# Peptides against a protein of PDB entry 1EMU: the designs that were tried, part 38

Target 1, 132 residues: chain A of PDB entry 1EMU
Amino acid sequence: PPYLKWAESLHSLLDDQDGISLFRTFLKQEGCADLLDFWFACTGFRKLEPCDSNEEKRLKLARAIYRKYILDNNGIVSRQTKPATKSFIKGCIMKQLIDPAMFDQAQTEIQATMEENTYPSFLKSDIYLEYT

## One batch from the design tools (peptide; aimed at target 1 A41 F45)

Design b2_p26_8 (made by RFdiffusion4)
Pose (drawn by RFdiffusion4):
Structure b2_p26_8 (pose): chain A 132 residues (1-132), chain P 26 residues (1-26)
Amino acid sequence: as target 1 above (132 residues)
Amino acid sequence: EQEIIEELVNNGVPEHVAEELVNLME
């Protein structure tokens, strides 16, 4: 059963669209869906190839992710990401040197944040328990 | 914009997040 696999690893949960939908609904109710949206945005950004044809699109995307999740140090993703990590990201944006992996460290920190609090809470939530 | 959305979706980004990202790129 897919719902049982979700309890075995966060990666299993985020590899199933039903799992993602249910988990995002939980996060939305807890006021922190940005954690999941950012996690997927980093993955999406990284899979874009660093060729000339994608350069403009990638710069706009890197800026968008930075502006929404990294810039103001008050949003949940910004609060859960380290200062040095955000500093590096800002440097990449300003220098316009955007490697595909530039958000990897921030993504890892956000991933650990979900594994540490919201993911376990989700597995004990009414939403999950009802679904199962 | 639609091609970017489809490309992001093919990269595994949820469709609603892909659409939001494209809007933020404006």

Design b2_p26_8_s1 (made by RFdiffusion4, then SolubleMPNN; from b2_p26_8, 11 letters changed)
Fold by OpenDDE base, seed 4:
Structure b2_p26_8_s1 (fold): chain B 132 residues (1-132), chain A 26 residues (1-26)
Amino acid sequence: as target 1 above (132 residues)
Amino acid sequence: DEELIKELVSRGVPEDVARELVELTK
């Protein structure tokens, strides 16, 4: 069953809508849903291919992601990303250089945080165990 | 901008997150 695959890798969990739903519910209870939301936001942003017609929209969206997750010093995403990574993103925003990959390093660091902490905890949670 | 919301959702972003981000662009 799919829940067994979820225990094999975080990738398998995030590739399943039911898995995402359960994991996100767990993260909300732990007060760290922003980790997953930011991860998805980065993926969604990267998949928006740049063109003349969406340049302004992409800039505004990048700014929104930056302000929501990176700039907020009280946020878990900000606390789990390295200063150099945050500075790079800030530079992209200030220079209006909005490459689709501008959040890649931050996404990698947040993914590592989930891999090492929240994902293992989820597999030991009542939410997951009751589902199995 | 419903189109941008739909684009984000189709690329895996949870709808509530997509809507919030798009709202922040205004």
Scores: peptide ipSAE 0.782, ipTM 0.970, DockQ to the pose 0.824
OpenDDE base, seeds 1, 2, 3, 5: peptide ipSAE 0.778, 0.780, 0.771, 0.778; ipTM 0.969, 0.969, 0.968, 0.969

Design b2_p26_8_s2 (made by RFdiffusion4, then SolubleMPNN; from b2_p26_8, 10 letters changed)
Fold by OpenDDE base, seed 2:
Structure b2_p26_8_s2 (fold): chain B 132 residues (1-132), chain A 26 residues (1-26)
Amino acid sequence: as target 1 above (132 residues)
Amino acid sequence: MEELIEELVARGVPEDVARELVELTK
């Protein structure tokens, strides 16, 4: 069953809508939902192919992601991303150089945070265990 | 704006997250 695959890798969990729903619920209870939300935001942003007609939209979206998750020093995403990574993103925003991959390093760091802490905890949670 | 929300959702972003981000672009 799918829930067994979820225990094998975070990737398997995030590739399943039911898995995402349960994991996100768990993260909300732990006050860490922004980790996953940011991760998805980065993926969504990267998958928006740049073209002449969407440059302004992509810039605004990048700014929104930056302000919501990176600029907030009290936020969990900000605390779990390295200063150099945040500085790079800021630079992209200031220079208006909005490459689809500009959040990749930050996403990698947040993914590592989930792999090390919240994902293992989820597999021991009542939410997951009761689902199994 | 609604189009951008749909585009993000189509690319895996939860709808509530997409809506919030798009709102922040205003």
Scores: peptide ipSAE 0.784, ipTM 0.966, DockQ to the pose 0.875
OpenDDE base, seeds 1, 3, 4, 5: peptide ipSAE 0.782, 0.779, 0.783, 0.782; ipTM 0.966, 0.966, 0.966, 0.966

Design b2_p26_8_s3 (made by RFdiffusion4, then SolubleMPNN; from b2_p26_8, 9 letters changed)
Fold by OpenDDE base, seed 1:
Structure b2_p26_8_s3 (fold): chain B 132 residues (1-132), chain A 26 residues (1-26)
Amino acid sequence: as target 1 above (132 residues)
Amino acid sequence: MEELIEELVSYGVPEDVARELVELMK
């Protein structure tokens, strides 16, 4: 069953809508849903095809992601991303150089945070265990 | 903007997150 795959890798969990739903619920209870939300925001942003017609939209979206998750010093994403990474993103925003991969390093760092902390905890949670 | 929300959701972004981000674009 899918829930067994979820225990094998975070990737498998995040590739399953039911898994995502349960994991996000768990993260909300832990006060750290922004980790997952930011992760998906980065993926979504990267998948947007750059073109002349969406340049302004991509800039605005990048700025929105930056303001929501990176700029907020009290936010968990900000606390779990390295200063150099945040500075790089800020630089991209200020220079209006919006490469699809501009959030990749931040996403990697947040993914590592989930891998090392919240994902293992989720597998021990009542939410997951009761589902199995 | 609704189209952008739908696109983000299709890429796995939770709908509430997508809507919030799009709102922040304004």
Scores: peptide ipSAE 0.806, ipTM 0.971, DockQ to the pose 0.829
OpenDDE base, seeds 2, 3, 4, 5: peptide ipSAE 0.804, 0.802, 0.805, 0.805; ipTM 0.971, 0.971, 0.971, 0.971

Design b2_p26_8_s4 (made by RFdiffusion4, then SolubleMPNN; from b2_p26_8, 9 letters changed)
Fold by OpenDDE base, seed 1:
Structure b2_p26_8_s4 (fold): chain B 132 residues (1-132), chain A 26 residues (1-26)
Amino acid sequence: as target 1 above (132 residues)
Amino acid sequence: DEELIEELVARGVPEDVARELVELMK
């Protein structure tokens, strides 16, 4: 069953809508849903192909992601991303250099945080164990 | 921008997150 694959890798969990729903619910209970939300925001942003008609929208979206998750020093994403990474993102936005990969390093750092902390905890949680 | 919301959702972003981000773009 799919839930067994979820225990094998975070990737398999995040490729399953049911897995995402359970994991996100768990993260909300832990007060750290922004980790996953930011991760998906980065993926969604990267998958938006740049073109002449969406340059302004992509800039505004990048700014929104930055303001929501990176700029707020009290946020968990900000606390779990390196200063150099946050500075790089800020620089991209200020210079209006909006490469699809501009959030990749931040996404990697947040993914590592989930891999090392919240994902293992999820697999030991009541919400996951009761589902199995 | 409902179109952008749909595009983000199609690319894996939870709908509530997509809506919030699009709202922040305003």
Scores: peptide ipSAE 0.802, ipTM 0.973, DockQ to the pose 0.850
OpenDDE base, seeds 2, 3, 4, 5: peptide ipSAE 0.800, 0.797, 0.801, 0.800; ipTM 0.972, 0.972, 0.973, 0.973

## One batch from the design tools (peptide; aimed at target 1 L61)

Design b2_p27_1 (made by RFdiffusion4)
Pose (drawn by RFdiffusion4):
Structure b2_p27_1 (pose): chain A 132 residues (1-132), chain P 27 residues (1-27)
Amino acid sequence: as target 1 above (132 residues)
Amino acid sequence: TEEEELLSELTDEEVDELIEEAVERGK
């Protein structure tokens, strides 16, 4: 059963669209869906190849992710990401040196944040328990 | 600042659209 696999690893949960939908509904109700959206945005950004034809799209995307999740140090993703990590990201944006992996460290920190609090809470939530 | 000017090149709508496309691709 897919719902049982979701309890075994966060990667299993995020590899199933039903699991993602349920988990995001939980996060939305807890006021922190940005954690998941950012996690997927980093993955999406990274998979874009660093070729000339993608350069403009990649820069605009890197800026968008930075502006929404990294810029103001008050949003939940910004609060859960380290200062040095955000400093590096800002440097990449300003220098326009955006490597595909530039958000990797921030993604890892957000991933650990979900594994540490919201993911376990989700597995004990009414939403999950009802679904199962 | 230079940072604010750089980031103002995108509207809120464009920022949301770009992130949404990246989220769907990331999934």

Design b2_p27_1_s1 (made by RFdiffusion4, then SolubleMPNN; from b2_p27_1, 8 letters changed)
Fold by OpenDDE base, seed 1:
Structure b2_p27_1_s1 (fold): chain B 132 residues (1-132), chain A 27 residues (1-27)
Amino acid sequence: as target 1 above (132 residues)
Amino acid sequence: SELEELLSELSDEEIDELIEEAIKLGE
């Protein structure tokens, strides 16, 4: 069943709508849902292929992600991303050079945070165990 | 600062809308 795959990898969990729903519920209870939201926002951003028709939207979205998650020093995403990574993103924003991959390193670091902390905790949570 | 000026062009509401759309696209 899918819940067994979720325990095998975070990737499997995040590829399943039911898994995402349960994991998000768990993260909200832990006060760290921003980790997942940021991760998916980065994925969504990367899916927007640069073209003339979406350049402004991509620019705005990049700024939005930066302002909400990276610039907020009190936020969990900011605390779990390295200064060099945040500086790189800032540079992209300042130069208005919005590459689809500009959030990749930050996404990787947040993914590592989830892998090492919240994901294992989720697998031990009542939310997950009661689902199984 | 220049950065503040760039970011000030977006309202909190607009930021949330953009991010929500991106999240849905990512899922």
Scores: peptide ipSAE 0.796, ipTM 0.966, DockQ to the pose 0.937
OpenDDE base, seeds 2, 3, 4, 5: peptide ipSAE 0.796, 0.795, 0.796, 0.796; ipTM 0.966, 0.966, 0.966, 0.966

Design b2_p27_1_s2 (made by RFdiffusion4, then SolubleMPNN; from b2_p27_1, 10 letters changed)
Fold by OpenDDE base, seed 1:
Structure b2_p27_1_s2 (fold): chain B 132 residues (1-132), chain A 27 residues (1-27)
Amino acid sequence: as target 1 above (132 residues)
Amino acid sequence: SELDELLSELSDEEIDKLIEEAIKLGE
């Protein structure tokens, strides 16, 4: 069953709509749902292929992600991303050079945070265990 | 600063909307 796959890898959990729903519920209770939201926002951003029709929207979205998650020093995403990573993103925004991969390193660092902390805790949570 | 000017062009509501759309696209 899918819930067993979720325990095998975070990737499997995040590829399943039910898994995402349960994990998000757990993260909200832990006060760290921004980790998952940022992760998916980065994925969504990367899916937007650069073209003339969406250039302005891509610029705005990059700025939005930066302002909401990276610039907020009190936010969990900001605290779990390296200064060099945040500086790189800032540079992209300042130069208006928004490559689809500009958030990849930040996404990787947030993924590592989830892998090491919230994901293992989720697998021990009542939310997950009651689902199984 | 230049960064402040760039970021000030977006309202909080617009930011949330853009991010919500991106999240849904990513899921």
Scores: peptide ipSAE 0.799, ipTM 0.967, DockQ to the pose 0.930
OpenDDE base, seeds 2, 3, 4, 5: peptide ipSAE 0.797, 0.797, 0.798, 0.798; ipTM 0.966, 0.966, 0.966, 0.966

Design b2_p27_1_s3 (made by RFdiffusion4, then SolubleMPNN; from b2_p27_1, 9 letters changed)
Fold by OpenDDE base, seed 5:
Structure b2_p27_1_s3 (fold): chain B 132 residues (1-132), chain A 27 residues (1-27)
Amino acid sequence: as target 1 above (132 residues)
Amino acid sequence: SELEELLNELSDEEIEELIKEAIELGK
């Protein structure tokens, strides 16, 4: 069953809509749903093709992600991203150089946070165990 | 600051909508 694959890797969990839903519910209870939301937002951002007709939207989205997750010093995403990574993103926004990969390092760092902390905790949670 | 000016061009509502769309696109 799918829940066994979820326990094998975070990737398998995030490739399953039911897995995503359960994991997000768990994260929300732990006060850290922003980790997952940020991760998916970065993926969505990267999927937007850089072209003339899409430039304004891409600029706004980059600023939105930065303002909500990176700039907020009290937020979990900000606390779990390295200063150099945040500075790089800030630089991209200031220069209006919005490369599709500009959030890749931040996404990697947040993914590592989930891998090391919230993902293992999820597999020990009542939410997951009762689902199995 | 210049950064604050850039970020303040977006409303909280617009930020939430943009991120919501990005999340759905990322799934």
Scores: peptide ipSAE 0.801, ipTM 0.968, DockQ to the pose 0.943
OpenDDE base, seeds 1, 2, 3, 4: peptide ipSAE 0.801, 0.801, 0.801, 0.800; ipTM 0.968, 0.968, 0.968, 0.968

Design b2_p27_1_s4 (made by RFdiffusion4, then SolubleMPNN; from b2_p27_1, 12 letters changed)
Fold by OpenDDE base, seed 1:
Structure b2_p27_1_s4 (fold): chain B 132 residues (1-132), chain A 27 residues (1-27)
Amino acid sequence: as target 1 above (132 residues)
Amino acid sequence: SALEELLNELSDEEIEELVEEAIKLGE
């Protein structure tokens, strides 16, 4: 069943709508749902292929992600991303050079944070165990 | 600063809308 796959990898969990729902519920209770939201926002951003018709939107979205998650020094995403990574993103925004992969390193770092802490905790949570 | 000016062009509401759309697209 899918819930067993969720325990095998975070990737499997995040590829399943039910898994996402349960994990998000857990993260909200832990006060760290921004980790997951940022991760998906990065994925969504990367899916937007550069073209003339969406250039302005992509610029705005990049700035929005940066302002909401990276710039907020009190936010969990900001605390779990390295200064060099944040500096790189800032540079992209300042130069208006918005590559689809500009958030990849930040996404990787947030993924590592989830892998090391919240994901294992989720698998031990009542939310997950009661689902099984 | 130049960065602040760029970021201030977006309202909080617009930021939330853009990010929510991106999240949904990523899921």
Scores: peptide ipSAE 0.813, ipTM 0.970, DockQ to the pose 0.944
OpenDDE base, seeds 2, 3, 4, 5: peptide ipSAE 0.812, 0.811, 0.811, 0.812; ipTM 0.970, 0.970, 0.970, 0.970

Design b2_p27_2 (made by RFdiffusion4)
Pose (drawn by RFdiffusion4):
Structure b2_p27_2 (pose): chain A 132 residues (1-132), chain P 27 residues (1-27)
Amino acid sequence: as target 1 above (132 residues)
Amino acid sequence: TEMENEEATIANNTAENSKHVSYTNEY
């Protein structure tokens, strides 16, 4: 059963669209869906190849991720990411040196944040318990 | 100094990881 696999690893949960939908509904109700959206945005950004034809798209995308999740140090993703990590990201944006992996460290920190609080809470939530 | 060392580590890891990305050109 897919719902049982979701309890075994966050990666199993995020590899199933039903799991993602349920988890995001839980996060939305807890006021922190940005954690998951950011996690997927980093993955999406990284898979874009650093070729000339993608350069403009990638810069705009890197800026968009930065502006929404990294810029104001008040949003949940910005609050859960380290200062040196955000400093590096800002440097990449300003220098326009955007490697595909530039958000990797921030993604790891956000992933650990979900594994540490919201993911366990989701597995004990009414939404999950009802679904199962 | 600690922050600079951490940023350098992040930069190195980013450079290394960027070489192993399988590109699908999807977002």

Design b2_p27_2_s1 (made by RFdiffusion4, then SolubleMPNN; from b2_p27_2, 16 letters changed)
Fold by OpenDDE base, seed 1:
Structure b2_p27_2_s1 (fold): chain B 132 residues (1-132), chain A 27 residues (1-27)
Amino acid sequence: as target 1 above (132 residues)
Amino acid sequence: SEMEKEIEEMRKEVEELSKKIVYTNEV
């Protein structure tokens, strides 16, 4: 069953809608749902290929991600991303240099946070165990 | 596909947030 795959890798968990739902519920209880939301936002942003017609849209999206997750000093994403990473993103926003990969390092750091902390905890949670 | 759907939903959410930021200067 899919829940066994979820225990094998975070990637498998995030590829499954039920897995995402359960994991997000767990994260909300832990006050860190923004980790997952930011992760998906980064992936979604990267997949939006640059073109002349969507330049302004991409800039706005990048700015929104930045303001929501990076600029918020009280947010868990901000706390779990390195200052240099946040500074780089800020620079991209200020320069309006919106490369599809501009959030990659931040996403990597947040993914590592999930891998090291919240994902293992999820697998030990009542939410997951009751599902099995 | 499930992941892609969730990604799209998150993009939509952030896009709506961007609109809010642009029009209200609030996050």
Scores: peptide ipSAE 0.057, ipTM 0.654, DockQ to the pose 0.032
OpenDDE base, seeds 2, 3, 4, 5: peptide ipSAE 0.055, 0.052, 0.057, 0.030; ipTM 0.647, 0.646, 0.652, 0.615

Design b2_p27_2_s2 (made by RFdiffusion4, then SolubleMPNN; from b2_p27_2, 15 letters changed)
Fold by OpenDDE base, seed 2:
Structure b2_p27_2_s2 (fold): chain B 132 residues (1-132), chain A 27 residues (1-27)
Amino acid sequence: as target 1 above (132 residues)
Amino acid sequence: SAMQKEIEEIEKQTKELSKKIEYTNEY
């Protein structure tokens, strides 16, 4: 069953609608749902290919992601990303150099945080165990 | 895929956030 695949890899969990829903619920209870939202935001942003017609759109999206997750010093994403990574993103925003991969390092660090902490905890949670 | 649907939802939310920020800066 799908719930067994969720325990095999985080990727399997995040590629299942029910898995995403349960994991998000768990993260909200832990006060760290932004980890998941930021991860998806980075993936979505990377999919936008640069062109003259969407330059403003991409810049606005990058700014929004930066302001919501990186700039907020009290946020879980900011606390779980390295200063050099945040500084790089800030530099891209300020210089308006919006490469599709500008959030890749931050996404990697947040993914590592989930793999090391919240994902294992989820598999031991009542939410997951009661579902199985 | 489910992941793709979730990405699209987050993109939508991010777009709305960007618009909100723009409006608050202008008014």
Scores: peptide ipSAE 0.193, ipTM 0.694, DockQ to the pose 0.031
OpenDDE base, seeds 1, 3, 4, 5: peptide ipSAE 0.183, 0.185, 0.175, 0.146; ipTM 0.693, 0.691, 0.685, 0.672

Design b2_p27_2_s3 (made by RFdiffusion4, then SolubleMPNN; from b2_p27_2, 15 letters changed)
Fold by OpenDDE base, seed 5:
Structure b2_p27_2_s3 (fold): chain B 132 residues (1-132), chain A 27 residues (1-27)
Amino acid sequence: as target 1 above (132 residues)
Amino acid sequence: SEMKKEIEEMEEETKELSKTIEYTNEY
């Protein structure tokens, strides 16, 4: 069944709407749902290929992601990303150099946080175990 | 895929956030 696949990899969990829903519920209880939302925001941003007609849109989206997750010093994403990574993103925003991959390092660090901490904890949680 | 649907949802949420920033002139 799908719930067994979720225990095999984070990828399998995040490719299943039921898995995402349960994992988000767990993360909200832990006060760290922004980890997942930031991860998806980065992926969505990277999918927007730059062209002459969408430069303004991409800049606005980059600013929004930066302000919501990186600039918030009390946020879980800010606490789980390296200072150098946050400085790089700030630099891109200030210089208006909006490469599709500008959030890749931050996304990698947040993914590592989930893999090492919240994902294993989820598999031991009452939310997951009661579902199975 | 299921992941694709979630990504699209986050894209829309980010768009709404960006609009708010535009209206308030905050960055």
Scores: peptide ipSAE 0.061, ipTM 0.718, DockQ to the pose 0.032
OpenDDE base, seeds 1, 2, 3, 4: peptide ipSAE 0.022, 0.023, 0.031, 0.028; ipTM 0.591, 0.601, 0.605, 0.599; seed 2 fails the geometry check

Design b2_p27_2_s4 (made by RFdiffusion4, then SolubleMPNN; from b2_p27_2, 16 letters changed)
Fold by OpenDDE base, seed 2:
Structure b2_p27_2_s4 (fold): chain B 132 residues (1-132), chain A 27 residues (1-27)
Amino acid sequence: as target 1 above (132 residues)
Amino acid sequence: DEEKKEIEEIEKKVKELSKKIEYTNEY
């Protein structure tokens, strides 16, 4: 069953809507749902190909992601991203140079955080174990 | 396909947040 694949890799968990739902519920109880929301926001942003017609929209989206997750000094995403990474993102926003890959490093760092901490904890949680 | 649907929902939420930020800055 799919839940066994979730225990084999975070990738398998994030490719399954049911897995995502349960994992997000767990993260919300732990006060760190922003990790997952930010990760998907980065993925979604990267998929938006730059063109003249969506330039303003992409800039606004980048600003929203930056303000919501990076600027919040008390937020878990901000705490789990490197200062140099946050500085790079800030630079992109200030210069209005919005490359599709501008959040890639931050996404990598947040993914590592999930792999090392919240994902293993999820597999030991009552939410996951009761589902199995 | 299922993953794409979730990503689209996140994109919509972030876009909505962007609109709210603009509104608060303007008014």
Scores: peptide ipSAE 0.047, ipTM 0.628, DockQ to the pose 0.030
OpenDDE base, seeds 1, 3, 4, 5: peptide ipSAE 0.033, 0.039, 0.023, 0.025; ipTM 0.620, 0.601, 0.566, 0.594

Design b2_p27_3 (made by RFdiffusion4)
Pose (drawn by RFdiffusion4):
Structure b2_p27_3 (pose): chain A 132 residues (1-132), chain P 27 residues (1-27)
Amino acid sequence: as target 1 above (132 residues)
Amino acid sequence: SVPDSLKSGESSPLSPILEEAIERGKS
């Protein structure tokens, strides 16, 4: 059963669209869906190849992720990402040196944040328990 | 329970380019 696999690892949960939908509904109700959206945004950004044809799209995307999740140090993702990590990201944006992996460290920190709090809470939530 | 320190209220809207990145990330 897919719902049982979700309890075994966050990666199993995020590899199933039903799991993602349920988990995002839970996060939305807890006021922190940005954690999951950012996690997927980093993955989406990284898979874009660093070729000339993608250069403009990638720069706009890197700025968009930075502006929404990294810029103001008040949003949940910004609050849960380290200062040095955000400093590096800002540098990449300003220098326009955007490697595909530039958000990897921030993604890892956000991933750990979900594994530490919201992911375990989700597995004990009414939404999950009802679904199962 | 989710700690209050991890709550930030409703999320602001996503830009179209960011939506596309999220959907691609899910793939």

Design b2_p27_3_s1 (made by RFdiffusion4, then SolubleMPNN; from b2_p27_3, 11 letters changed)
Fold by OpenDDE base, seed 2:
Structure b2_p27_3_s1 (fold): chain B 132 residues (1-132), chain A 27 residues (1-27)
Amino acid sequence: as target 1 above (132 residues)
Amino acid sequence: SLPASLRGGEAPPLSPILQEAIKLGEE
């Protein structure tokens, strides 16, 4: 069953709608759902191919991601990303150089946080174990 | 339970543009 694949890799968990739902519920209880939302926001942003028709939308989205997750020094995403990474993102926003990969490093760092902490804890949680 | 360093407060609702991006990322 899919829940066994979830225990093999975080990637398998995040590729499954039921897995995402359970993991999000767990993260909300732990007060760190922003990690997952940021991760998916970055993926969604990268899926938007640059073109003349969506240039303004991509800029607005980049700004929204920046303001919500990077700029807030008290936020979990900000605390779990490197200063150099955050500075790079700020630079892209200020210069309006909105490359599809501009959040890749930040997403990688947040993914590492999940791999090392929240994902293992999820597999030991009542939410996951009761599902199995 | 997670360490205190990974815990945050209650977050306000996400803006529509962020909600859309998250949904797109989950697809």
Scores: peptide ipSAE 0.673, ipTM 0.922, DockQ to the pose 0.907
OpenDDE base, seeds 1, 3, 4, 5: peptide ipSAE 0.670, 0.668, 0.668, 0.671; ipTM 0.921, 0.920, 0.919, 0.922; seed 3 fails the geometry check

Design b2_p27_3_s2 (made by RFdiffusion4, then SolubleMPNN; from b2_p27_3, 9 letters changed)
Fold by OpenDDE base, seed 5:
Structure b2_p27_3_s2 (fold): chain B 132 residues (1-132), chain A 27 residues (1-27)
Amino acid sequence: as target 1 above (132 residues)
Amino acid sequence: SVPSSLSGGESPPLSPILQEAIKLGQE
């Protein structure tokens, strides 16, 4: 069953809508849902192919991601991303150089945080265990 | 429970553009 695959890898968990729902619920209870939201926001952003028709939208989205998750030093995402990574993102925003991959490093760092901390904790949580 | 260092409390509501991006990321 899918829930067993979720225990094998974070990738399997994040590739399943039910898994995502349960994991997000867990993260909300732990006060760190921003980690997952940011991760998916980055993926969504990267899926937007650059073209004349969506240039403004992509810039707006990049700014939104930056303001919500990177700019606030008190935010969980900001605290779990390296200064150089945040600086790079800021630079892209300021220069309006919005490459589809501009959040990749930050996403990787947040993914590592989830892999090392929240994901293992989720597998030990009542939410997951009661689902199994 | 996750480490205290990973606790950020409740997050403000997401803007529509962020909500859309998150949804797109889950597809």
Scores: peptide ipSAE 0.694, ipTM 0.932, DockQ to the pose 0.957
OpenDDE base, seeds 1, 2, 3, 4: peptide ipSAE 0.693, 0.691, 0.691, 0.690; ipTM 0.932, 0.931, 0.932, 0.932

